# Peptides against a protein of PDB entry 4Y8H: the designs that were tried, part 123

Target 1, 222 residues: chain A of PDB entry 4Y8H
Amino acid sequence: TTIVGVKFNNGVVIAADTRSTQGPIVADKNCAKLHRISPKIWCAGAGTAADTEAVTQLIGSNIELHSLYTSREPRVVSALQMLKQHLFKYQGHIGAYLIVAGVDPTGSHLFSIHAHGSTDVGYYLSLGSGSLAAMAVLESHWKQDLTKEEAIKLASDAIQAGIWNDLGSGSNVDVCVMEIGKDAEYLRNYLTPNVREEKQKSYKFPRGTTAVLKESIVNICD

## One batch from the design tools (peptide; made by RFdiffusion4, then SolubleMPNN)

Design b2_p30_4_s1 (from b2_p30_4, 21 letters changed)
Fold by OpenDDE base, seed 3:
Structure b2_p30_4_s1 (fold): chain B 222 residues (1-222), chain A 30 residues (1-30)
Amino acid sequence: as target 1 above (222 residues)
Amino acid sequence: KEEEEKKKEEELKKREEALKKREAAGLPYN
């Protein structure tokens, strides 16, 4: 997995690759790693796919209840606190590594959370097996006061570094843009750089192409 | 007959080892 977050002048962008793996196997070529906690608070998840989905849904539900109870728009720091306390309670047994980002009445925010419940803050962040490939791009090209378009490009370039150089990352780039005063813009498959060409040959042969050399009936019922 | 039974046992053992390798692949990760 490669996940990134980048702050820009008026908001925050998160991005992810779309490969899921099970050991050496590609389990899904086009999974969704961006999860909605609330309308304006999204996260990207690395680690156990079930844990990232389940923990974000749980906190999303509790954030909605908290928003209703307080009569306030949900804050990114509230989601962060709920996530970290939950993950810490389970001492890293919930294998969720999250980049949490959003906009709220206090501004734009970008955080990371590790499975043991530690949290970081930054203007740019990366997590997952492709995080070093992504961070090499981020460290080379990040600047203060990025535009929305520059931040989307930087985030997508960082994800592509993971797609090309990390075995755990691949296929497509998903993006979510959270700009102050706007709705969140979820860009599923923003880039699809791995479209396969049409196969030159069909593997569907006529019946009888492979001769039956021997047939044996085995009774397995005693 | 005994050689055909030994061949079946070897094929069964190969299938069990392949299944164990699949189980050891663990949970899906993102």
Scores: peptide ipSAE 0.283, ipTM 0.604, DockQ to the pose 0.190; fails the geometry check
Fold by OpenDDE base, seed 5:
Structure b2_p30_4_s1 (fold): chain B 222 residues (1-222), chain A 30 residues (1-30)
Amino acid sequence: as target 1 above (222 residues)
Amino acid sequence: KEEEEKKKEEELKKREEALKKREAAGLPYN
C-alpha cells in the first residue's frame, strides 16, 4: 500500500493506490483505501483491510452520534482522538495504519495514526509499504502554499512512485480533496495508469480443431 | 501408469502448497 496526505492553501488532499495483497497474491486490483468518517473527514488506510474498514466505520458512527448530540460539525481532532484511543486499547492487534484528514470549523487538518495508537502531524505524510517511494517525491517537490491543483498533482505523483516501485502497491490512484467551505470531492480512479491492452491472441478454437481419436460410453448407473 | 500417477501427485502437491500459501496469507493486506 501507498497512502499520502498533502495540505494545500485552502484544504487537504489524501490519495491511495488500489492494490490489495495476500502474501504474493494480488487479492484485489481495484480496492478502495479511502474511507469516509464524516462528510468532510476522510481517511486513507494501510494494513489489514478488514481492520481499516471496521475501525473507520466504528469511529464514523460514533462521530455522527457525537455531532448530533453536540449540535456541532465533527472535528478532525475528535476523530483522531477516538481512533487513537481505540487502537491503543488493542495494543497494535488491530492492524490499522491511517492518514486522517479533513476540514472543520477550525480549519484543515492532516494527521497519521499507527496501529499502536501513536499519532503524527504534518503538512505532508505517507504510510504503507510504498511510503518511502512516496516520501522521496514529497520531499523533492513539496512547498508551502500549494494550490489545490498542485497538491492533487503532488499526491498523485507520490502514489505513482509507490505503484511503480513498491510490490505492495499498484493499479490506480484514488484521490479525495477536502477544501474549506466545499463538499469533499472523492475522485475514484483519478488515474488508471495500468489499463491492460487488448490481447493479441485468442486460444478459443472452433469445434473440430482437435479430432476425436476414440470414444467410449460407460454406464455409471448400476 | 506410475509416471502419470507421479505427475498427478506432484500437481496435487503443488495445488495443496498453493492452497496452504493462500490460507497462510489469511488476511488481505493493503
Scores: peptide ipSAE 0.238, ipTM 0.581, DockQ to the pose 0.204; fails the geometry check
Fold by OpenDDE base, seed 1:
Structure b2_p30_4_s1 (fold): chain B 222 residues (1-222), chain A 30 residues (1-30)
Amino acid sequence: as target 1 above (222 residues)
Amino acid sequence: KEEEEKKKEEELKKREEALKKREAAGLPYN
């Protein structure tokens, strides 16, 4: 997995690859690793697929209830704290590694969370097995005061570095853009750089192409 | 009795490690 987050002048972008693995096997070529916690708070997940999905849904439900109770828009720091406390309670047994990002009445935010409940903050972040490949791109091309378009490009270039150089990453680039004063823009399959070419030959033959050379009926009587 | 309990605990630990390896090999990872 390769997941990234990048802050820009008026918001935050997160991006992910779309490969799911099961040991040496590709389990899904086009899975979704970007999860909605609230309308304007999204998360990218690495680690155990079921744990990343389940923990983000649980915190998403609790954030909705908290928002209704307080009559306030959900805050990224509230989601961060709830995720952190939940993961710490389970001492790293919930295999979720998350980049949490969003916009709220206090501005734009970007955080990371590890399975043991540690948290980090930055203007750019990467997690997953492809994180070093992504970070090489981020460290080379990140600057202050990025535009929306520059941040989407930087995030997608960093995910592509994971796709090409990490065995655990592959297929497509998903993007979610969270800009202040706008709705979140979820760009499923923003890039599809691994579309397979048409096969030059087909091995589909008409029924009956293989001749029956011999037939025998065996009665299995006890 | 103590050696049989230790052997059962080691076998349980080996089964838990094998189960953890199977869970790690058997669950989809993102």
Scores: peptide ipSAE 0.261, ipTM 0.605, DockQ to the pose 0.177; fails the geometry check
Fold by OpenDDE base, seed 2:
Structure b2_p30_4_s1 (fold): chain B 222 residues (1-222), chain A 30 residues (1-30)
Amino acid sequence: as target 1 above (222 residues)
Amino acid sequence: KEEEEKKKEEELKKREEALKKREAAGLPYN
């Protein structure tokens, strides 16, 4: 997995690759790693696929209840606190590594959370097996006062570095843009750089291509 | 006959080991 977050002048962007793996097997070529906690608070998840989805749904539900109770728009720091306390309670047994980002009445925010409940803050972040490949791009091209378009490009270039250089990352780039004063813009498959070309040859062989040399029926029920 | 049975048993064992390796691949990771 490669997940990134990048702050820009008026908001935050997160991005992810779309490969799910089961050991050496590609389990899903086009999974969704970007999860909505609230309308303007999204996260990217690395680690156990079920844990990243389940924990973000749980905290999303609790954030909605908290928002209703307080009569306030949900805050990214509230989601961060709920996530880290939950993950810490389970001592890293919930295998969720998250980049949490969003906009709220206090501004734009970008955080990361590890499975043991530690948290980081930054203007740009990467997590997952492709994080080093992504960070190489981020460190090379990040600057202050990024535009929305520059931040989307930087985030997508960083994810592509993971796609090309990390075995755990692949297929497509998903993006979510959270700009102050706007709705969140979820860009599913923003880039699809791994579309397979049309197969030049058919793999359909006629029936009987392989000769039956011997047939035996064995009853295996006693 | 015995050599053919032994070959079938070895092939079955290889398939079971391959299946066990696939199960040991664990949960889907993102």
Scores: peptide ipSAE 0.290, ipTM 0.622, DockQ to the pose 0.195; fails the geometry check

Design b2_p30_4_s2 (from b2_p30_4, 20 letters changed)
Fold by OpenDDE base, seed 3:
Structure b2_p30_4_s2 (fold): chain B 222 residues (1-222), chain A 30 residues (1-30)
Amino acid sequence: as target 1 above (222 residues)
Amino acid sequence: EEKKKKELEKKLKEREERLKEREARGLPYN
């Protein structure tokens, strides 16, 4: 997996590759690694796929209930705290490594969470097996005061570094843009750089291609 | 084109369902 987050002047972008693996096997070529916690709070997940999905759904449900109870829009720091406390309780046995990002009434936020419940903050972050490939791009091209378009480009280039150089990463780039004062923009398959050409041959032959040489009917009942 | 898109979306959904079933067994990771 390669997942990234990048802050820009008016919001935050997260991006992910679309390869799922089972050891050395590609399990899915086009999985979704971006999860919605709330309408304007999204995360990218690395580690155990079931754990990333389950923990984000659990916290997403609790954030919705909390929002209804408080009559307030959900905050990224509330999701961060709930995730941290849950993961820490399980002492790293829940294999979720998350980049959590969003917009709320307090502004735009970008955090990372490790399976043991530690959290980091930054203007740009990467996680997963492709994190070093992504970070090489981020460290080379990140600057302050990025535009939305520059941040999407930087995030997508960082994911592509994982796609091309990390065995655990591949296929497509998914993006989610969370801009202050707007709805979240989920860009499924924003880039599809690995479209396969048409196969030269088909195994769909006409009926009768293999000739029947002999037929026999055997009665098995007396 | 719309028919091809719908067929592709159906195949993707079926693939996601098979992935979720394997994920529930803890086999897929990223």
Scores: peptide ipSAE 0.061, ipTM 0.440, DockQ to the pose 0.129
Fold by OpenDDE base, seed 5:
Structure b2_p30_4_s2 (fold): chain B 222 residues (1-222), chain A 30 residues (1-30)
Amino acid sequence: as target 1 above (222 residues)
Amino acid sequence: EEKKKKELEKKLKEREERLKEREARGLPYN
């Protein structure tokens, strides 16, 4: 997996690759690693896909309830705290590594969470097996005051570095853009750089291409 | 011997952290 987050002047972008693996096997070529916690709070997940999905759904449900009880829009720091406390309770046994991002009444936010419940803050972050490949791109091209378009490009270039250089990453780039004052823009398969060409040959031959040399009917019932 | 033991313990801890990170990564559906 390669997941990234990048802050820009008016919001935050997260991006992910779309390869799921089971050891040396590609289990899914086009899995979704971007999860909605709330309408304006999204996360990218690395680690155990079932755990990343389940924990984000659980916190998403609790954030919705919290929003209703408080009569307030959900805050990214509330989601961060709930995720952190849940993951810490399970001492890393829930294999969720998350980049959590969003917009709320306090502004735009970008955080990371590790399975043991540690958290980081930054203007750009990467996690997963492709995180070093992604970080090489981020460190080379990140600047302050990025535009939306520059941040999407930087995030997608960082994911592509994972796709091309990390065995655990591949296929497509998914993007989610969370801009202040707008709805979240989920760009499923924003880039599809691994579309397979048409097969040059077919093994479909006309019936009768292979001659029947001998036929025998055997009665198996006494 | 104590210095080698501490270096080995550090390498083992780093390996265990990498294994936990890989097991967290290596459980089904990475």
Scores: peptide ipSAE 0.071, ipTM 0.392, DockQ to the pose 0.175; fails the geometry check
Fold by OpenDDE base, seed 2:
Structure b2_p30_4_s2 (fold): chain B 222 residues (1-222), chain A 30 residues (1-30)
Amino acid sequence: as target 1 above (222 residues)
Amino acid sequence: EEKKKKELEKKLKEREERLKEREARGLPYN
């Protein structure tokens, strides 16, 4: 997995690759690693696929209840705290590594969370097996005061670095843009750089291609 | 007794390796 987050002047973007693996096997070529916690708070997940999805759904439900109870828009720091406390409680047994991002009444936010409940903050972040490949791109091209378009490009270029250089990453780039004062823009398969060409040949052989070498009739009933 | 202990340690190590291989195969990691 390669997941990234990048802050820009008026919001935050997260991006992910779309490969799921089971050891050396590609389990899914086009899985979704971007999860909605609330309408304007999204996360990208690395680690155990089921854990990343389940924990984000659980916290998403609790954030909705909290929002209703407080009569307030959900805050990214509330989601961060709930995720952190939950993951810490399970001592890393919930294999979720998350980049959590969003916009709320306090502004735009970008955080990371590790499975044991540690958290980081930054203007750009990467996690997953492709994180070093992504970080090489981020460190080379990140600047202050990025535009939305520059941030989307930077995030997608960083994911592509994972796609090309990490065995655990592959296929497509998904993007979610969270801009202040707007709805979240989820861009499923924003880039599809691994579309295969049409196969030149078929393995559909004519009938009779396999020769019958011998036939025998056996009485099975006495 | 030492031979039995070494054989038990070898079986334990082989079980741990098989468990690691099963864990690596069983859970889809993103």
Scores: peptide ipSAE 0.201, ipTM 0.547, DockQ to the pose 0.184; fails the geometry check
Fold by OpenDDE base, seed 1:
Structure b2_p30_4_s2 (fold): chain B 222 residues (1-222), chain A 30 residues (1-30)
Amino acid sequence: as target 1 above (222 residues)
Amino acid sequence: EEKKKKELEKKLKEREERLKEREARGLPYN
């Protein structure tokens, strides 16, 4: 997996690759690794796919209840705290590594969470097996005061670095843009750089193409 | 041969642990 987050002048973008793996096997070529916690709070997940999805759904449900109870829009720091406390309780046995991002009445936020419940903050972050490939791009091209378009480009280039260089990453780039004062923009398959061309020939031969060299009928009933 | 056997046993144990972790988690790793 390669997941990234990038802050820009008026919001935050997260992006992910779409390869799912079972050891050396590609289980899914086009899985979704971006999860909605609330309308304006999204996360990208690395680690165990079930754990990332289940924990984000659980916290998403509790954030909705909290929002209703408080009559306030959900805050990214509330989601961060709930995720952190849940993951810490399970001592890293829930294999969720998350980049959590969003916009709320306090502004735009970008955080990461590790399976043991540690959290980081930054203007750009990467996680997963492709994180080093992504970080090489981020460190080379990140600057202060990015535009929305520059941040989407940077995030997608960082994911592509994972796609091309990490065995655990592949296929497509998904993006979610969270801009202050706007709805979240989920861009499923924003880039599809690995579309295979149509096969020029079929390897289906007509029946009878393989010559029968010898036939013997053996009665095995004594 | 003994070195190969120990390496195979280690790989098998690592595979079994990964399978148990996968079975317990029911889902692919990303």
Scores: peptide ipSAE 0.097, ipTM 0.437, DockQ to the pose 0.205

Design b2_p30_4_s3 (from b2_p30_4, 20 letters changed)
Fold by OpenDDE base, seed 5:
Structure b2_p30_4_s3 (fold): chain B 222 residues (1-222), chain A 30 residues (1-30)
Amino acid sequence: as target 1 above (222 residues)
Amino acid sequence: KEEEKKKLEEELKKREEALKKREAEGLPYN
């Protein structure tokens, strides 16, 4: 897996590859690794696919309930705290590594969580087996005051670096854009770099391109 | 609002029970 997050001037982008593996076997070529916690808070998951999905759904339900009780829009830091507390209780037995991102009334946020419940904050982050390949791209091209389009490109380029260099990463790039004052934009299969282009070259040569020097018809039906 | 809260509390409980059951099943890595 390769997952990334990138902050831009008015929000945050997360992206992921779509390969699922069971040891050396590709189990799914188009796995969804981006999960909705709330309408404006999303996460990318690495590690055990079922653990990442189950934990993010659990916290999503808790955040929705908390929002109804408080009559307030969900905060990214509230989701982070709930995820951290849950993962810490399991002492790393839940194999979930998460990039958590979103927008709320306090602004745009980007965090990471490791399986044992440690958390990081940054302007750009990468996790998964392809994280080093992704981070090389992020460190080389990240700047302050990125536009939405520059951040989507940077996140997508970082995921592609994981797809090309990491055996655990592959297939497509999924993207989710969370911009302040807008709905979240989930871009499923934003890039499909491994789709074979149709062969543009016709191998049909016109008759007479090569001179026939000898023709022998052998009837094999005895 | 009270009916919506009650429905979400039931869904939360169902998801917590499902998570506890999944801990017993060996799952694939991403």
Scores: peptide ipSAE 0.072, ipTM 0.708, DockQ to the pose 0.149
Fold by OpenDDE base, seed 4:
Structure b2_p30_4_s3 (fold): chain B 222 residues (1-222), chain A 30 residues (1-30)
Amino acid sequence: as target 1 above (222 residues)
Amino acid sequence: KEEEKKKLEEELKKREEALKKREAEGLPYN
């Protein structure tokens, strides 16, 4: 897995690859690793896919309930705190590594959470087996005051670095853009770099395309 | 709003139970 988050001038972008693996086996070529916690708070998950999905859904329900009780838009820090407390309670038994991002009335936010419940904050983050390849791109090309378009490009380039250089990463790039004052834009399969073009040539040759130069019938019973 | 809250609380409980079951089933898809 390669997951990234990038802050830009008016929001945050998260992105992920779409390969799921089980050891050496590609289990799914088009797995969704971006999860909605709330309309404007999304998470990218690495580690155990089942755990990442389950924990993000659990916290999503808690955040929705909390929003209904408070009559307020959910805050990214509230989601972060709930995720952190949950993961810490399980002491790494939940194999979830998360990039949590979103926009709320306090602004745009980008955090990471490790399986043991530690949290980081940054302007750009990467997690998963492809994180080093992604981070090389992020460190090289991140600048302050990125535009939305620059941040989408940077995040997508970082995911592609994981796709090309990490065995655990592959197929497509998913993107979610969370801009202040706008709805979240979930761009499923934003890039599809591994689409096989239709074979221009039919490999069905008509009979007789290869000339038979000699035929010999060998009786195997004699 | 109260019915919606109750429905969400029930869904939350169901998701907590599902999470506990998945922890037991062990084979990680990564």
Scores: peptide ipSAE 0.042, ipTM 0.625, DockQ to the pose 0.136
Fold by OpenDDE base, seed 1:
Structure b2_p30_4_s3 (fold): chain B 222 residues (1-222), chain A 30 residues (1-30)
Amino acid sequence: as target 1 above (222 residues)
Amino acid sequence: KEEEKKKLEEELKKREEALKKREAEGLPYN
């Protein structure tokens, strides 16, 4: 897996690859690793796919309930705290590594969470087996005051670095853009770099194009 | 609003129970 997050001037972008693996086997070529916690708070998951999905759904329900009780838009830090407390309680038995991002009334936020409940904050982050390949791109091309378009490009370039250089990453790039004052934009299969072009040429040569260089008749009946 | 809260509390409880079952089944699909 390769997952990334990138802050830009007016929001945050997260992106992921779409390969799922079971040891040496590609289990799914087009899995979804971006999960919605709330309308404007999304998570990218690495590690055990079942755990990442289950935990993000659980926290999503808690955040929705909390929003209804408080009559407030959910905050990214509230989702972060709930995820952190849950993962810490299970002491890494839940194999979930998460990039949590979103927009709320306090601004745009980007965090990471490790399976033991440790949390980091940054302007750009990467996790998963492709993290090093992605981080090489992020560190080389990240700058302050990125535009939305520059951040989408940077995030997608970082995921492609994981796709090409990490065995655990592959297929497509999914993107989610969370801009202040807008709805979240989920771009499923934003890039499909491994789609084989349709075979434009029939490799059916006309009969007789290959000259018969030698013919031998062997009688098999003795 | 109260009915919506009760429905969400029931859904939350179901998701917590489902998560506990998955934690017990322990098959890592990465």
Scores: peptide ipSAE 0.080, ipTM 0.715, DockQ to the pose 0.109
Fold by OpenDDE base, seed 3:
Structure b2_p30_4_s3 (fold): chain B 222 residues (1-222), chain A 30 residues (1-30)
Amino acid sequence: as target 1 above (222 residues)
Amino acid sequence: KEEEKKKLEEELKKREEALKKREAEGLPYN
Protein backbone atom coordinates (compact mmCIF):
# COMPACT_ATOMS: atom_id res chain seq x y z
CA THR B 1 0.00 0.00 0.00
CA THR B 2 0.95 3.59 -0.66
CA ILE B 3 -1.14 6.32 0.95
CA VAL B 4 -0.36 10.02 1.08
CA GLY B 5 -1.75 13.30 2.31
CA VAL B 6 -0.79 16.80 1.17
CA LYS B 7 -1.96 20.14 2.51
CA PHE B 8 -2.54 22.96 0.05
CA ASN B 9 -3.40 26.65 0.46
CA ASN B 10 -7.17 26.10 0.78
CA GLY B 11 -7.49 22.47 1.89
CA VAL B 12 -6.04 18.99 1.91
CA VAL B 13 -5.73 16.11 -0.55
CA ILE B 14 -5.30 12.43 0.21
CA ALA B 15 -4.45 9.73 -2.28
CA ALA B 16 -3.95 5.98 -2.37
CA ASP B 17 -3.04 3.14 -4.65
CA THR B 18 -5.63 0.45 -5.39
CA ARG B 19 -3.71 -2.84 -5.00
CA SER B 20 -4.72 -5.31 -2.33
CA THR B 21 -2.32 -8.17 -1.60
CA GLN B 22 -2.43 -11.41 0.35
CA GLY B 23 1.19 -12.35 0.75
CA PRO B 24 2.62 -12.70 -2.76
CA ILE B 25 -0.86 -12.71 -4.35
CA VAL B 26 -2.68 -9.70 -5.76
CA ALA B 27 -6.13 -10.16 -4.23
CA ASP B 28 -7.72 -7.05 -5.74
CA LYS B 29 -6.40 -4.73 -8.44
CA ASN B 30 -8.88 -1.95 -7.73
CA CYS B 31 -9.65 -1.86 -4.00
CA ALA B 32 -10.71 1.39 -2.33
CA LYS B 33 -8.31 2.59 0.38
CA LEU B 34 -9.93 6.01 0.82
CA HIS B 35 -12.73 5.95 3.37
CA ARG B 36 -15.28 8.59 4.28
CA ILE B 37 -15.54 9.34 7.99
CA SER B 38 -17.87 12.27 7.31
CA PRO B 39 -18.73 14.33 4.20
CA LYS B 40 -15.64 16.54 4.68
CA ILE B 41 -13.39 14.15 6.66
CA TRP B 42 -11.73 11.27 4.86
CA CYS B 43 -8.96 8.84 5.63
CA ALA B 44 -6.58 6.64 3.72
CA GLY B 45 -5.85 3.23 5.21
CA ALA B 46 -2.82 0.94 5.22
CA GLY B 47 -2.26 -2.35 7.06
CA THR B 48 -5.01 -4.91 7.45
CA ALA B 49 -7.75 -3.92 5.03
CA ALA B 50 -10.47 -5.39 7.23
CA ASP B 51 -9.28 -3.44 10.28
CA THR B 52 -8.89 -0.14 8.43
CA GLU B 53 -12.40 -0.48 7.02
CA ALA B 54 -13.94 -1.55 10.33
CA VAL B 55 -12.25 1.20 12.38
CA THR B 56 -13.06 3.95 9.89
CA GLN B 57 -16.69 2.86 9.69
CA LEU B 58 -16.93 2.72 13.48
CA ILE B 59 -15.51 6.21 13.87
CA GLY B 60 -17.65 7.43 10.97
CA SER B 61 -20.78 6.27 12.78
CA ASN B 62 -19.60 7.85 16.04
CA ILE B 63 -18.81 11.14 14.31
CA GLU B 64 -22.19 11.17 12.58
CA LEU B 65 -23.91 10.49 15.90
CA HIS B 66 -21.84 13.20 17.60
CA SER B 67 -22.71 15.66 14.82
CA LEU B 68 -26.41 14.88 15.28
CA TYR B 69 -26.16 15.40 19.06
CA THR B 70 -24.17 18.63 18.86
CA SER B 71 -25.78 20.01 15.68
CA ARG B 72 -22.23 20.92 14.62
CA GLU B 73 -20.05 20.01 11.68
CA PRO B 74 -17.59 17.28 12.67
CA ARG B 75 -14.01 18.28 13.43
CA VAL B 76 -11.01 16.37 12.11
CA VAL B 77 -9.41 16.46 15.57
CA SER B 78 -12.52 14.77 17.00
CA ALA B 79 -12.21 11.95 14.48
CA LEU B 80 -8.47 11.74 15.21
CA GLN B 81 -9.07 11.57 18.97
CA MET B 82 -11.71 8.85 18.59
CA LEU B 83 -9.43 6.83 16.30
CA LYS B 84 -6.50 7.33 18.68
CA GLN B 85 -8.46 6.22 21.73
CA HIS B 86 -9.82 3.20 19.90
CA LEU B 87 -6.48 2.03 18.49
CA PHE B 88 -4.69 2.67 21.80
CA LYS B 89 -7.27 0.60 23.67
CA TYR B 90 -6.38 -2.39 21.49
CA GLN B 91 -2.59 -1.99 21.88
CA GLY B 92 -1.82 -2.46 18.18
CA HIS B 93 -3.94 -5.61 17.75
CA ILE B 94 -5.85 -3.57 15.17
CA GLY B 95 -3.53 -3.38 12.19
CA ALA B 96 -4.71 0.06 11.04
CA TYR B 97 -2.36 2.78 9.83
CA LEU B 98 -4.29 5.85 8.74
CA ILE B 99 -3.84 9.23 7.17
CA VAL B 100 -6.77 11.31 8.43
CA ALA B 101 -7.59 14.52 6.63
CA GLY B 102 -10.39 16.98 6.21
CA VAL B 103 -11.86 20.41 6.46
CA ASP B 104 -13.96 21.79 9.29
CA PRO B 105 -14.90 25.21 10.72
CA THR B 106 -11.34 25.48 12.15
CA GLY B 107 -9.67 24.96 8.75
CA SER B 108 -7.89 22.13 6.94
CA HIS B 109 -6.14 19.32 8.80
CA LEU B 110 -3.79 16.44 8.01
CA PHE B 111 -2.81 13.78 10.53
CA SER B 112 -1.45 10.26 10.63
CA ILE B 113 -2.24 7.58 13.15
CA HIS B 114 -0.39 4.32 13.77
CA ALA B 115 -1.79 1.01 14.98
CA HIS B 116 -0.82 1.71 18.62
CA GLY B 117 -2.60 5.08 18.55
CA SER B 118 0.41 7.36 18.07
CA THR B 119 -0.36 10.42 15.94
CA ASP B 120 1.65 12.77 13.78
CA VAL B 121 0.95 16.14 12.19
CA GLY B 122 2.40 17.34 8.92
CA TYR B 123 1.96 19.27 5.71
CA TYR B 124 2.67 16.06 3.81
CA LEU B 125 2.58 12.46 5.02
CA SER B 126 2.97 8.95 3.60
CA LEU B 127 2.25 5.50 5.02
CA GLY B 128 2.32 1.89 3.85
CA SER B 129 4.94 -0.33 2.23
CA GLY B 130 5.35 2.26 -0.54
CA SER B 131 5.75 5.15 1.91
CA LEU B 132 9.49 5.58 1.34
CA ALA B 133 9.06 5.85 -2.42
CA ALA B 134 6.19 8.29 -1.92
CA MET B 135 8.10 10.33 0.67
CA ALA B 136 11.05 10.74 -1.71
CA VAL B 137 8.68 12.48 -4.15
CA LEU B 138 6.96 14.50 -1.44
CA GLU B 139 10.22 15.74 0.10
CA SER B 140 11.60 16.63 -3.33
CA HIS B 141 8.60 18.58 -4.62
CA TRP B 142 6.59 19.82 -1.64
CA LYS B 143 6.54 23.56 -1.12
CA GLN B 144 4.47 25.95 0.92
CA ASP B 145 1.38 27.52 -0.62
CA LEU B 146 0.57 24.68 -3.04
CA THR B 147 -2.46 25.18 -5.24
CA LYS B 148 -5.19 22.52 -5.37
CA GLU B 149 -3.90 21.36 -8.75
CA GLU B 150 -0.27 21.25 -7.58
CA ALA B 151 -1.28 19.26 -4.48
CA ILE B 152 -3.32 16.74 -6.53
CA LYS B 153 -0.37 16.34 -8.89
CA LEU B 154 2.12 15.96 -6.03
CA ALA B 155 -0.07 13.41 -4.23
CA SER B 156 -0.68 11.43 -7.43
CA ASP B 157 3.03 11.51 -8.35
CA ALA B 158 3.87 10.24 -4.86
CA ILE B 159 1.36 7.38 -5.19
CA GLN B 160 2.79 6.52 -8.61
CA ALA B 161 6.25 6.32 -7.04
CA GLY B 162 4.80 3.67 -4.71
CA ILE B 163 3.06 1.89 -7.60
CA TRP B 164 6.29 1.68 -9.60
CA ASN B 165 8.72 0.86 -6.78
CA ASP B 166 6.70 -1.08 -4.16
CA LEU B 167 5.47 -4.63 -4.75
CA GLY B 168 2.66 -4.05 -2.24
CA SER B 169 1.35 -1.09 -4.25
CA GLY B 170 -0.14 -0.96 -7.71
CA SER B 171 -2.83 -0.38 -10.31
CA ASN B 172 -4.66 2.94 -9.99
CA VAL B 173 -4.54 6.21 -8.07
CA ASP B 174 -7.54 7.29 -6.03
CA VAL B 175 -7.72 10.89 -4.83
CA CYS B 176 -9.94 12.77 -2.41
CA VAL B 177 -9.81 16.57 -2.30
CA MET B 178 -11.18 18.44 0.68
CA GLU B 179 -11.23 22.16 0.01
CA ILE B 180 -12.47 24.76 2.48
CA GLY B 181 -15.95 25.95 1.60
CA LYS B 182 -16.58 23.09 -0.87
CA ASP B 183 -17.84 19.56 -0.79
CA ALA B 184 -15.26 16.80 -0.78
CA GLU B 185 -14.31 15.65 -4.26
CA TYR B 186 -13.72 11.90 -4.38
CA LEU B 187 -11.85 11.05 -7.56
CA ARG B 188 -12.04 7.26 -7.82
CA ASN B 189 -9.46 6.02 -10.31
CA TYR B 190 -8.14 9.55 -10.93
CA LEU B 191 -5.23 7.86 -12.70
CA THR B 192 -5.37 4.47 -14.37
CA PRO B 193 -1.76 4.11 -15.58
CA ASN B 194 -1.93 0.31 -15.94
CA VAL B 195 -4.85 0.04 -18.36
CA ARG B 196 -3.71 -2.53 -20.84
CA GLU B 197 -4.61 -1.52 -24.32
CA GLU B 198 -6.75 -4.22 -25.86
CA LYS B 199 -4.34 -6.75 -27.29
CA GLN B 200 -4.79 -6.06 -31.00
CA LYS B 201 -3.46 -9.53 -31.81
CA SER B 202 -6.18 -12.12 -31.74
CA TYR B 203 -4.21 -15.33 -31.34
CA LYS B 204 -6.85 -17.32 -33.24
CA PHE B 205 -5.06 -20.48 -34.20
CA PRO B 206 -6.16 -22.12 -37.47
CA ARG B 207 -8.67 -24.97 -37.23
CA GLY B 208 -6.73 -28.14 -36.52
CA THR B 209 -4.10 -26.56 -34.24
CA THR B 210 -3.61 -28.91 -31.29
CA ALA B 211 -3.66 -27.08 -27.96
CA VAL B 212 -0.56 -27.66 -25.86
CA LEU B 213 -2.22 -28.53 -22.55
CA LYS B 214 0.97 -28.76 -20.49
CA GLU B 215 4.57 -27.86 -21.10
CA SER B 216 7.13 -28.77 -18.47
CA ILE B 217 10.78 -27.88 -18.86
CA VAL B 218 12.77 -30.18 -16.60
CA ASN B 219 16.38 -29.22 -16.18
CA ILE B 220 18.11 -32.62 -16.29
CA CYS B 221 21.45 -31.23 -15.18
CA ASP B 222 22.00 -31.50 -11.44
CA LYS A 1 -33.68 12.81 14.20
CA GLU A 2 -34.27 10.55 17.21
CA GLU A 3 -34.98 7.56 14.97
CA GLU A 4 -31.84 8.35 12.98
CA LYS A 5 -29.84 8.56 16.23
CA LYS A 6 -31.23 5.23 17.42
CA LYS A 7 -30.39 3.59 14.09
CA LEU A 8 -26.85 5.00 14.25
CA GLU A 9 -26.44 3.79 17.85
CA GLU A 10 -27.49 0.28 16.81
CA GLU A 11 -25.14 0.37 13.82
CA LEU A 12 -22.35 1.65 16.05
CA LYS A 13 -22.88 -1.18 18.53
CA LYS A 14 -22.87 -3.72 15.71
CA ARG A 15 -19.64 -2.26 14.32
CA GLU A 16 -18.00 -2.27 17.76
CA GLU A 17 -18.89 -5.94 18.23
CA ALA A 18 -17.60 -6.81 14.76
CA LEU A 19 -14.37 -4.94 15.44
CA LYS A 20 -13.81 -6.76 18.76
CA LYS A 21 -14.22 -10.06 16.94
CA ARG A 22 -11.65 -9.12 14.27
CA GLU A 23 -9.10 -7.98 16.85
CA ALA A 24 -9.04 -11.49 18.26
CA GLU A 25 -8.15 -13.00 14.85
CA GLY A 26 -4.76 -11.21 14.43
CA LEU A 27 -4.99 -10.33 10.71
CA PRO A 28 -1.85 -9.71 8.57
CA TYR A 29 -0.76 -6.35 7.14
CA ASN A 30 -1.16 -5.37 3.49
Scores: peptide ipSAE 0.033, ipTM 0.642, DockQ to the pose 0.097

